# Designs tried in a protein design run: peptides against a protein of PDB entry 2C5K. Part 14

Target 1, 91 residues: chain A of PDB entry 2C5K
Amino acid sequence: EDPFQQVVKDTKEQLNRINNYITRHNTAGDDDQEEEIQDILKDVEETIVDLDRSIIVMKRDENEDVSGREAQVKNIKQQLDALKLRFDRRI

## One batch from the design tools (peptide; made by RFdiffusion4, then SolubleMPNN)

Design b1_p11_7_s4 (from b1_p11_7, 5 letters changed)
Fold by OpenDDE base, seed 2:
Structure b1_p11_7_s4 (fold): chain B 91 residues (1-91), chain A 11 residues (1-11)
Amino acid sequence: as target 1 above (91 residues)
Amino acid sequence: LRLPKKFVELE
């Protein structure tokens, strides 16, 4: 029941779903799913900002080691960046 | 495809 871990899990799952979609749809389309993916990618970006902010709060207020959480967010950012590149390069 | 966002920003 760690909300941070749940958000991380959900975010990675969404990125994986998009990655699978791109595998099946390697050409850019103009369908509802393409628009939904663009929206989800934007939501993920916002979620990452929120995760980073939460880590800042934890570092200041909870005096806990957040290195593990920082590493998780870094991993999500890398996954997002790779996915954006793959999504944008479709023809 | 889309999952609900379950995070509320802490300020």
Scores: peptide ipSAE 0.036, ipTM 0.621, DockQ to the pose 0.064
Fold by OpenDDE base, seed 3:
Structure b1_p11_7_s4 (fold): chain B 91 residues (1-91), chain A 11 residues (1-11)
Amino acid sequence: as target 1 above (91 residues)
Amino acid sequence: LRLPKKFVELE
């Protein structure tokens, strides 16, 4: 499988898992899982940076059509932003 | 990138 697509898939699945967790835990608590979720969200942010870098390299070195990959990264960013909003709004 | 084992178990 394309490593880029695998990273995209894994990232979206992680965000979905956290989203489902928030649904079941819609009130913020002093729980170790809350800190772990925050760490995962930071890891996702760094993963997005790596995905963007890979697109830059593909455009520069291979002159490949990256429009589909750019759209995928944009979608992940939107999913992350929506999830961060849900996570932060919990009381 | 993967969830911590503890998180997966408590999810």
Scores: peptide ipSAE 0.054, ipTM 0.721, DockQ to the pose 0.268
Fold by OpenDDE base, seed 5:
Structure b1_p11_7_s4 (fold): chain B 91 residues (1-91), chain A 11 residues (1-11)
Amino acid sequence: as target 1 above (91 residues)
Amino acid sequence: LRLPKKFVELE
């Protein structure tokens, strides 16, 4: 098992769940689900920081090729940014 | 290698 890959997978699944929710609820609501989405988005941001830090440590201490992991984190950042735009555009 | 606590392998 690779804990890094598990975190990447879990993060992408969380973002996909939110994206699906927005599809079903394209108007901003005032319910518990809206607050949960905001909390998850903040958790994803913190997770991305941790992923970046882990890559820095691997580059420094292990001298490993981390290009694949860097690409995965970049993809998560792009997914997060796209989702934030959808979330914020809801009226 | 020191990783964040999020990256602990769970059994």
Scores: peptide ipSAE 0.037, ipTM 0.625, DockQ to the pose 0.061
Fold by OpenDDE base, seed 4:
Structure b1_p11_7_s4 (fold): chain B 91 residues (1-91), chain A 11 residues (1-11)
Amino acid sequence: as target 1 above (91 residues)
Amino acid sequence: LRLPKKFVELE
């Protein structure tokens, strides 16, 4: 078990779920799900902070290969930014 | 090595 990878996986899946929602709901409305999505996006931001912190800690272990994990976090950040752009630009 | 609790493996 790798808790870091599980968090990465869960985060990406949440972003994918939101992306799918936006595809089905390309206009903003008075939907309770809209507020939930905003909350999830904030949770993802906090998760990214925690992931970055975990990598900093892992770098203290000389035997840890953090390059792959840094790339994964970078990918999540890019996915989040792209999703925010889609979400916020809806009419 | 202290990781955030979120990333600690459960027993």
Scores: peptide ipSAE 0.038, ipTM 0.634, DockQ to the pose 0.050

Design b1_p11_8_s1 (from b1_p11_8, 3 letters changed)
Fold by OpenDDE base, seed 5:
Structure b1_p11_8_s1 (fold): chain B 91 residues (1-91), chain A 11 residues (1-11)
Amino acid sequence: as target 1 above (91 residues)
Amino acid sequence: LRLPKKFIEKP
């Protein structure tokens, strides 16, 4: 019901789906799925920007502890970076 | 994936 948490959840699920795909397809292909993965990774990057912006707004407009949300975004960034390395290592 | 517009910082 928290829109921020829903976006975090959706983002992590999308990254997990890609990670599972790479497990099944450890050789780089030239198909529609490879292009879709690249598009999703860009969407995740843009989503992270929006999540960061929402935290900035909360820090500015609300006197709330945002440390938990910052940690969640950091975790997503780490997951994204790890996935990019795995994706790019495929031959 | 996007947050609701109300959560996005305005320029």
Scores: peptide ipSAE 0.039, ipTM 0.669, DockQ to the pose 0.080
Fold by OpenDDE base, seed 2:
Structure b1_p11_8_s1 (fold): chain B 91 residues (1-91), chain A 11 residues (1-11)
Amino acid sequence: as target 1 above (91 residues)
Amino acid sequence: LRLPKKFIEKP
C-alpha cells in the first residue's frame, strides 16, 4: 500500500533475479537476455534517483523521520554496485 | 521498473 516500499521491494527483487541469472550464466554472452539485464540495471539506477528525490521532497514537505527510507535506498545502492561488479567481471 | 517475462520467477 505504501508506494515507496513497493518500489523498494520491486527493485530489490529485480536485482535478486539478475543476480540469480549471473549465477547460472557466469560467462558474458551476447544474447537478448544480456542486453535486457543491462537495460534493467539502467532502470534501477533511474529508480534510485527517483527514490532519492522522493526522500528530498518528504524532508521538505513532511515532518517525518526519513532515516529508515534513506537506509533502504543506501542498501539498494550497495546491492546494485555489487551486482554491477559481478556482471562486468564475467569472462 | 519493468519485469520482463524471462526474469519473472515461476512457481
Scores: peptide ipSAE 0.051, ipTM 0.655, DockQ to the pose 0.235
Fold by OpenDDE base, seed 1:
Structure b1_p11_8_s1 (fold): chain B 91 residues (1-91), chain A 11 residues (1-11)
Amino acid sequence: as target 1 above (91 residues)
Amino acid sequence: LRLPKKFIEKP
């Protein structure tokens, strides 16, 4: 498996784990785990930036169709946005 | 990406 796909997979798994945590903890807390989730969400955002940059480099340096990778990154962004909304809406 | 043990899904 190529590194790009591995990063995509790891990112989606991380978001799924947070989503599952929110399901079990549907009320906002003021503990270390809530802060850790916020940190992880920022890490995911930074990872998405890196994925986007990698696509830019591939478009520049390689004569390869990157449409599939662009769709994957779009999907991760949608997953992140949905999760952030769910996280923020907790009472 | 880092995973606190609490967030690691069991196989």
Scores: peptide ipSAE 0.055, ipTM 0.668, DockQ to the pose 0.181; fails the geometry check
Fold by OpenDDE base, seed 4:
Structure b1_p11_8_s1 (fold): chain B 91 residues (1-91), chain A 11 residues (1-11)
Amino acid sequence: as target 1 above (91 residues)
Amino acid sequence: LRLPKKFIEKP
């Protein structure tokens, strides 16, 4: 399996899980799950940096589908930004 | 979530 695609898949699934959590918990709490979500969001940010860096490496191979991967990373960034907005605006 | 180091490089 393509390691890049696996990371993309896992990242999107993590964001979806958090989004589902927010749906069930639309008010900010002071529990371990809220702190874990903050940690996961930071991990996702770091993962996006790593994905961008990986694309730089993949550009060295002329046969790589760089444009498709760039679009995937852009999509994850947009998903993260939307989720952050939803998460941070909770009362 | 991390890629193998061989796929990651700083610009």
Scores: peptide ipSAE 0.043, ipTM 0.690, DockQ to the pose 0.092

Design b1_p11_8_s2 (from b1_p11_8, 3 letters changed)
Fold by OpenDDE base, seed 4:
Structure b1_p11_8_s2 (fold): chain B 91 residues (1-91), chain A 11 residues (1-11)
Amino acid sequence: as target 1 above (91 residues)
Amino acid sequence: LRLPKKFVEKP
């Protein structure tokens, strides 16, 4: 069991779900789902902070694949930034 | 989404 990979997976899946929602709803609306998405995006930001912190801990173990995990977190950050841009620019 | 406390520390 690798809790880091599980969190990464769950985070990416959440971002993908939001991305799919934006595709179906390319205009901002007064929908309950819009507020929920904003909350999820904030949760993802907090999750990224936690992932970064977890890497600090993993660096103390020479057997950990820190480089790979750092790349994964970087990828999630990029996904989040791209998604936020799509979400915020909707009219 | 959160990691177990044992895997996360405050910087």
Scores: peptide ipSAE 0.037, ipTM 0.675, DockQ to the pose 0.080
Fold by OpenDDE base, seed 3:
Structure b1_p11_8_s2 (fold): chain B 91 residues (1-91), chain A 11 residues (1-11)
Amino acid sequence: as target 1 above (91 residues)
Amino acid sequence: LRLPKKFVEKP
């Protein structure tokens, strides 16, 4: 498995874990777990930036189609945005 | 809970 696909997989799994947590915790809490989720969401945002940077490098250094990887990153961004909306809507 | 690794690249 190449590092790009592994990071994509790990990121999606991380977002799924948070999504499942929100399902079990539909009201916002004021505990260390809620703060950790906020930190993880920021880590995911930074990871997406790194994935985009890697695509830029591939376009420059490799002469192959990166459309598939761009679509994967777009999908992760959509998943993150949906999750952030769900997380922030909790009372 | 944390990601096991990150992929760091520069433009």
Scores: peptide ipSAE 0.046, ipTM 0.656, DockQ to the pose 0.062
Fold by OpenDDE base, seed 2:
Structure b1_p11_8_s2 (fold): chain B 91 residues (1-91), chain A 11 residues (1-11)
Amino acid sequence: as target 1 above (91 residues)
Amino acid sequence: LRLPKKFVEKP
């Protein structure tokens, strides 16, 4: 029902799927799946930008506490950074 | 976000 929460949920689920893939594929490959992972990681980065922008708008236009949403976005950023590190460190 | 078939959980 809440589109912000839905985007957060979808983002975290996608990162989890990639994390599971990396676990099963601990060596870097040059296949279509590896390229798709790179594309999805970029999509997540763009989604995070959109989430941040949405929070800025909410702070400006609404008199509501957005600290919870900021914490959620921070958590996603941390998850993304950890995943990027795992992805890049594969042999 | 898109969910390519290969990254969608199977039932």
Scores: peptide ipSAE 0.046, ipTM 0.647, DockQ to the pose 0.229
Fold by OpenDDE base, seed 5:
Structure b1_p11_8_s2 (fold): chain B 91 residues (1-91), chain A 11 residues (1-11)
Amino acid sequence: as target 1 above (91 residues)
Amino acid sequence: LRLPKKFVEKP
């Protein structure tokens, strides 16, 4: 129903899928899945930019409290950063 | 993943 919440949900699910993959593949591989993960991580970064922009629009155009949405984006950023560290530390 | 264009500021 809420497009913002749907994007948040989809983003977190993608990060969870990658996290689960890393659990099963704790050494860096040279396969198509590794490249796909790198692409998805970049897509998540772009999605976060779009989420931030949507919050800016809401602050400007609507007299609505956006603190909940800001907290959700912050949580996604933290999840992304943690996942990047885990992904990059693999040998 | 993308929000609808109406929710995103133009660059």
Scores: peptide ipSAE 0.035, ipTM 0.661, DockQ to the pose 0.081

Design b1_p11_8_s3 (from b1_p11_8, 4 letters changed)
Fold by OpenDDE base, seed 5:
Structure b1_p11_8_s3 (fold): chain B 91 residues (1-91), chain A 11 residues (1-11)
Amino acid sequence: as target 1 above (91 residues)
Amino acid sequence: LRLPKKFVELP
């Protein structure tokens, strides 16, 4: 429906999938899945950049209240940062 | 705005 909300939803779902994987694999593996996780995390970072840019455009061009969308992006950033710490701390 | 894409299903 709302493309912004759909991107937010998909991003959070992917981060949750990675988090669940780490729960099942609490030691760093040397397999294709570790590289796949790294690739997904980079994709999420790029997606966050695009979300921020969309907010800037809405704020500038449409004079729209974007506080709710800013809060959503902040939440995704926090989820990403927490996941990165969890991923990197595995031995 | 980036469009949603297919995400991988992790084991």
Scores: peptide ipSAE 0.039, ipTM 0.659, DockQ to the pose 0.472
Fold by OpenDDE base, seed 1:
Structure b1_p11_8_s3 (fold): chain B 91 residues (1-91), chain A 11 residues (1-11)
Amino acid sequence: as target 1 above (91 residues)
Amino acid sequence: LRLPKKFVELP
């Protein structure tokens, strides 16, 4: 895997871990773990920005076909949005 | 392309 694919993989794995945590903790809490989840979600958002920037650079400097990478980032954004909705809707 | 790994294992 190249660095881009490794970051994509790591991001998806982290989102899956959070999703599994929510399954085990389906009520909103006020503890250190809930705060950590919020921090991780923010880190994922920043990582997505970095992935988008990398695609822009590849299009500009390397003139590569980035359609596949754009689709991967779109998929991660959808996964993040779905997870945020699930996290926020907990009672 | 170089991006840092930012992710930690959840307990």
Scores: peptide ipSAE 0.036, ipTM 0.647, DockQ to the pose 0.319
Fold by OpenDDE base, seed 2:
Structure b1_p11_8_s3 (fold): chain B 91 residues (1-91), chain A 11 residues (1-11)
Amino acid sequence: as target 1 above (91 residues)
Amino acid sequence: LRLPKKFVELP
């Protein structure tokens, strides 16, 4: 029951869902689902900011190695960037 | 940290 890990897991799962959607919908549309994806991507960006801030606090307040958590956030950022590129390239 | 989000099921 680590809330940090739960947020990481949830974020990655949501990005995977979007990735699967894009696979099925390789053409951009002007529908509610496209807007929903945009909203989710923004939410993920904000979640990443929160995760980064949490790591900063942990570094300051705790004497624990946060390198593992930093690597996880980096991985999510990479996944997000790849997904955004894929999403934006659709015609 | 944020609470876990409810996921949207995308068609």
Scores: peptide ipSAE 0.037, ipTM 0.667, DockQ to the pose 0.501
Fold by OpenDDE base, seed 3:
Structure b1_p11_8_s3 (fold): chain B 91 residues (1-91), chain A 11 residues (1-11)
Amino acid sequence: as target 1 above (91 residues)
Amino acid sequence: LRLPKKFVELP
């Protein structure tokens, strides 16, 4: 098992869950779930930082081609940014 | 690399 790929997968799944929640709750709410979503988005941001750090270490210490992993992280960042926009735009 | 501590299923 590749821990990097597991984290990528879990992160994307969590973002998808939030995206689906927004679909079912297309107006901003004032409940515990809205706050929890904000917390999860923050956790995802921190996870992305950790993924980037891991890539830096792989480039430095392992001398491996990390282009595929960099593309995966880029995709997650784009997914996060799109989701933040969708979440914040709700009335 | 860290593993996320919590994943939540949202209603």
Scores: peptide ipSAE 0.038, ipTM 0.671, DockQ to the pose 0.474

## One batch from the design tools (peptide; made by RFdiffusion4, then SolubleMPNN)

Design b1_p12_1_s1 (from b1_p12_1, 8 letters changed)
Fold by OpenDDE base, seed 4:
Formats: C-alpha cells, sequence, structure tokens
Structure b1_p12_1_s1 (fold): chain B 91 residues (1-91), chain A 12 residues (1-12)
C-alpha cells in the first residue's frame, strides 16, 4: 500500500477538474460551482502540506531516496500555482 | 479522503 501515490493521483485529478472549470468559466462568480472549485483549491493546498510532511517523515524514518516524491510534489505545486493565477485573474 | 487520512496517519 502506497497512500502517497494515491494522494498524488487524487490531487492531479482535482487539478484537472479545476483546469477544465477555468476553461469553461472565464468569468468569476457566474456559476454555482465556483465555490466548490475554490474549496478544491484549498483542499489541494492542504494536501500538499500533507505530502511534504510525508516526505519529511520518510527521510527521518526510512533510508530511501525521496527525490522522486519531491519531484512529484514540486510538479503539483507548480500546477497549483499556475491554476491559482489563472483562477484569480478571472473577472 | 481515505487516502489523505492514511497519509496523515503515517505522518503523526
Amino acid sequence: as target 1 above (91 residues)
Amino acid sequence: SPAVEELRKATE
């Protein structure tokens, strides 16, 4: 069992949903789902904290290379930042 | 989610 990879997968699916929403709704506040999308953005932010913590614990408790996981989290952060910028710039 | 909860438990 690897909950880290499942969380990464779920997070990427959330990011994909946000991306699709932005492409369909380039105007802020014109859809009933916008609040849900905002909640998902916050969920992803919180999940990233959990992912980072898991890597820290792995470094502490296990003698394994975590570079791959760090790269995955970095990629998620980059995607989130890009989506947040696009989402927040909608008028 | 269950996966997040499992991940969180592992970091406690």
Scores: peptide ipSAE 0.394, ipTM 0.880, DockQ to the pose 0.781
Fold by OpenDDE base, seed 3:
Structure b1_p12_1_s1 (fold): chain B 91 residues (1-91), chain A 12 residues (1-12)
Amino acid sequence: as target 1 above (91 residues)
Amino acid sequence: SPAVEELRKATE
C-alpha cells in the first residue's frame, strides 16, 4: 500500500481510539491512561506535518493532482481539532 | 511508526 494511505489509515484509527476514550472519560485527571492519550494527540499532530510534507513533495517533484490527499489531511486536521477541544474542555 | 518512517523516506 501507498505509505501515505497507510499513514492516513493508522492516524484515523488513533483518532477513533482517542474519541472512544474521551467518551468513556468525560472528567479530567481520573484515569491513568490520560497522559498516554495526550501523547497520542501530540503524535498525531506530528504525523500531520509529515503528511503535509509529502503533499508538498508530490506537487514539487511529480506535479500530480493532490486535491484528494489534501482533502484527506484536512479531514484529519478537523477531527484532531475537535478531539483536542473535547479533551481540553473536560472538567 | 514504520509507515511514518516510510512516508518520510519517500519525501526526502
Scores: peptide ipSAE 0.393, ipTM 0.880, DockQ to the pose 0.855
Fold by OpenDDE base, seed 5:
Structure b1_p12_1_s1 (fold): chain B 91 residues (1-91), chain A 12 residues (1-12)
Amino acid sequence: as target 1 above (91 residues)
Amino acid sequence: SPAVEELRKATE
């Protein structure tokens, strides 16, 4: 498996963990793991930058269709945005 | 993440 797909897989697993955490902790600041979850959210954001960079490089260096990879990254961004909204809405 | 590191190297 190429690095791009592995990163996508790992990122989705991180998003899944965050989703589960939000479900278990509907109040903000009630758990020592919250800071870790916040760090993971930021890590995902940074990872998305790396994913986008890889697509840019592929567009530059390859003549392959990158639409599939772009769709994958778009999906991750949508998941992240939804989770961030839910996370921030916790009281 | 090692996977992220590999991706980063691949984009250099």
Scores: peptide ipSAE 0.395, ipTM 0.881, DockQ to the pose 0.867
Fold by OpenDDE base, seed 2:
Order: structure tokens, then sequence, then C-alpha cells
Structure b1_p12_1_s1 (fold): chain B 91 residues (1-91), chain A 12 residues (1-12)
């Protein structure tokens, strides 16, 4: 498997973990894992930058259709934004 | 992660 798809897979697993955490913990600051979840959120955010860069490089260096990869990254961004909102809205 | 590092290297 190419690095892009592996990163996408790992990122989606991280998002799934965050989703499960939010479901179990609707109160902020009352769990020892909250800081770790915050770190994962930032990790995903930075990873998206790397994914976007990889697509830019592919467009530049390889004359291939990248629409599929762009759609994957868009999906990840949408999931992250939704999770950030849910995470921040916890009281 | 190793995967992210490999991706970064491939795009440098």
Amino acid sequence: as target 1 above (91 residues)
Amino acid sequence: SPAVEELRKATE
C-alpha cells in the first residue's frame, strides 16, 4: 500500500477513536485521556497538511487524476471539523 | 508516525 493510503487509513482510525471518546465523555475535563484526545486532534490537523501537500506534489510531478485523493482528504476534513465542534461543545 | 514520515519524504 502506498504511503498516502496508509496515512488516510491511520487518520480515519484516529478520527474513529475521537468519535468514540466524545460519545463516552460528554463532560469536559473529567477524564485522564482528554489530553491525549486533544493531542490526537492536533495530530490529525497536521496530517491533513501533509496529505494536501502530497496531492499538490502529485499534480505537479505526475500527470494523473488526483480527484479520488482529493475526495478522501475532503472527507477527512469534514469529519475532523465535525468532531472538533462536538469536542469543544462539551461542558 | 512512520506512515506520515514516509509520506513526507515522498513529497520532499
Scores: peptide ipSAE 0.392, ipTM 0.880, DockQ to the pose 0.856

Design b1_p12_1_s2 (from b1_p12_1, 8 letters changed)
Fold by OpenDDE base, seed 1:
Structure b1_p12_1_s2 (fold): chain B 91 residues (1-91), chain A 12 residues (1-12)
Amino acid sequence: as target 1 above (91 residues)
Amino acid sequence: SSAVEALREATE
């Protein structure tokens, strides 16, 4: 019904999967799933672009408040950045 | 995904 909220939900599930993987695999390059996790990280980055674009379009409609959606995307970006840092810092 | 495609379609 609301594609924005569905995308947010799916993205958060992807972030949770990445978080769980990092918790279980604190060493880099030692698992067959690592390439898949890297692909998911890139997929989330691309999805954030789609989310931002949707907000830009909403801003063109003066009857819509985008502050809540901007906060949701900001939260996703912060989670992604934190996970990237943790993923790259693995030995 | 289907949701991402729906989002893109809704914002074209």
Scores: peptide ipSAE 0.387, ipTM 0.880, DockQ to the pose 0.872
Fold by OpenDDE base, seed 3:
Structure b1_p12_1_s2 (fold): chain B 91 residues (1-91), chain A 12 residues (1-12)
Amino acid sequence: as target 1 above (91 residues)
Amino acid sequence: SSAVEALREATE
């Protein structure tokens, strides 16, 4: 069991939930779940910090090729940034 | 989550 991959999977599911919410709620403040979605956005940000830390430790302690994991985290960051922009642009 | 906790403990 690799906790890194499980965290990546869980994070992607959170991003998917946010994406679906934005699609269904293109107007800001029209739903009671909006605050929860905002909390999830922040939760994902904090999770990315944990993912990055794990990569640093792997580089330091295990001396393994982490390029694949770095690419996964980069992808998550890009998705998050895009979702933040879409979420904040809602009127 | 449990996975996040496990990840953090492995990197502390």
Scores: peptide ipSAE 0.381, ipTM 0.878, DockQ to the pose 0.803
Fold by OpenDDE base, seed 5:
Structure b1_p12_1_s2 (fold): chain B 91 residues (1-91), chain A 12 residues (1-12)
Amino acid sequence: as target 1 above (91 residues)
Amino acid sequence: SSAVEALREATE
């Protein structure tokens, strides 16, 4: 088992949940789950730090191409940024 | 999560 890929998968599922929530709740503060969604956003941010650290360690300790993993993390960051913007712009 | 913990442990 590759823990990196499992974390990526779990993170993308979290992002998907956030996306679905925003779609169904386009007004801020109208649901009891909003605080949980905010927590998930922060969890994803922290998880990205862990993913980046793992890539740094792999570069340091191994002589393998990490470009694929870097692309995956980049994609997650882009999705997170877009969702944060949508979430914060809700009225 | 468990996966995050596994990742951290693998890359200390």
Scores: peptide ipSAE 0.385, ipTM 0.880, DockQ to the pose 0.837
Fold by OpenDDE base, seed 2:
Structure b1_p12_1_s2 (fold): chain B 91 residues (1-91), chain A 12 residues (1-12)
Amino acid sequence: as target 1 above (91 residues)
Amino acid sequence: SSAVEALREATE
């Protein structure tokens, strides 16, 4: 019911799909799903912006400890950056 | 997604 946690969960599932795709497709441009994976990468990137905005609003309006949420977003960013690097390095 | 939309709505 917490939309933040649901978004985190969905994003992690997307990252997992990307990871599995990269593992199975180490050559760029030889699969019909590659464009879809590229789109998912961009979707995750945009979702992170929404997650960050939600944390800013929570700090502003609720005055609650957001360190846990910040750690979750940081972890997602780290995973995304690693996957982007792996994806782009495929030949 | 629906979850992203809900998040955006909740944090305007």
Scores: peptide ipSAE 0.384, ipTM 0.879, DockQ to the pose 0.851

Design b1_p12_1_s3 (from b1_p12_1, 7 letters changed)
Fold by OpenDDE base, seed 2:
Structure b1_p12_1_s3 (fold): chain B 91 residues (1-91), chain A 12 residues (1-12)
Amino acid sequence: as target 1 above (91 residues)
Amino acid sequence: SKNVEALRKATE
């Protein structure tokens, strides 16, 4: 029912898929799914922007404590950054 | 997804 939490959940599942792909494919450009994984990485980046904006709106309009949501997004960003680094380091 | 779209609409 909470769109924010559902998006967080879906995003984490996408990150998990990327992680599994990287562990199975340590060489770049040698798999038909690589382009799809690259697309997912970009999708996650865009989703994070939407998540951040939603938090800003909550602070502005509802004046509620959003610390929990901020922590969730921070965690997602950290996971994404780590995965991007690993993905780009493949040879 | 519909949830992403819901978030986007809420921030517009």
Scores: peptide ipSAE 0.257, ipTM 0.839, DockQ to the pose 0.714
Fold by OpenDDE base, seed 3:
Structure b1_p12_1_s3 (fold): chain B 91 residues (1-91), chain A 12 residues (1-12)
Amino acid sequence: as target 1 above (91 residues)
Amino acid sequence: SKNVEALRKATE
């Protein structure tokens, strides 16, 4: 069991939920779930910080190739940034 | 979750 990969998986599921919400709710402030979605966005941001820190520790302590994990986190960041832009641009 | 907690503790 790899906590890093499980966290990545859970984070991607959160991003998918946000994506589905945005596609169904193109108007801001018109749904009671919007605050929850905003909270999830912040949770993902905090989780990314933890993922990055784990990679730093792995580089330091394990001296293993972390390029694969870095690519995974980069992908998550790209998805988050795109979703944040879409979410904030709703009127 | 426990996985987030495990990840956090590993970085402290």
Scores: peptide ipSAE 0.257, ipTM 0.839, DockQ to the pose 0.702
Fold by OpenDDE base, seed 1:
Structure b1_p12_1_s3 (fold): chain B 91 residues (1-91), chain A 12 residues (1-12)
Amino acid sequence: as target 1 above (91 residues)
Amino acid sequence: SKNVEALRKATE
């Protein structure tokens, strides 16, 4: 497994953890893990930037089909956006 | 992680 796919896998595991946290904690600011979850959200955002950059470099230097990787990153972005919305809407 | 670092190095 190449580094790109491993990073995708790890990112999806982080998103899954956030999803589970939101499900168990529908009120904001009442749990000691709240700040850690916020940090994970930011880590995922930064990782997505790295994933996008790697795709740009592949297009530039390797001239191979990156459609599959672009679809994977698009899916991660959609999941992150949905989780951020749910996280922010907690009462 | 080592994989994130590998991606970062590839984009430098």
Scores: peptide ipSAE 0.255, ipTM 0.838, DockQ to the pose 0.704
Fold by OpenDDE base, seed 4:
Structure b1_p12_1_s3 (fold): chain B 91 residues (1-91), chain A 12 residues (1-12)
Amino acid sequence: as target 1 above (91 residues)
Amino acid sequence: SKNVEALRKATE
């Protein structure tokens, strides 16, 4: 059981949901789900902090190769930043 | 979630 990978999976599913929402709702404030999507964006942002911290702990306590996990988190950060930009630019 | 909580506890 690897909670890190499960969290990564769940986070990517959240990002996918946000992406689909933006595609269907290119105008701001026109849907009852928008507030929920904003909450999900914040949840992902907070989850990334937890993922980063877990990697730091792995380096410190286990001294394992974390390059793969770092790459996964980097990818998630890039996706989040792109989605935030798209979401905020909706009129 | 359970998994997020597990990560959080591991980093305390």
Scores: peptide ipSAE 0.257, ipTM 0.839, DockQ to the pose 0.693

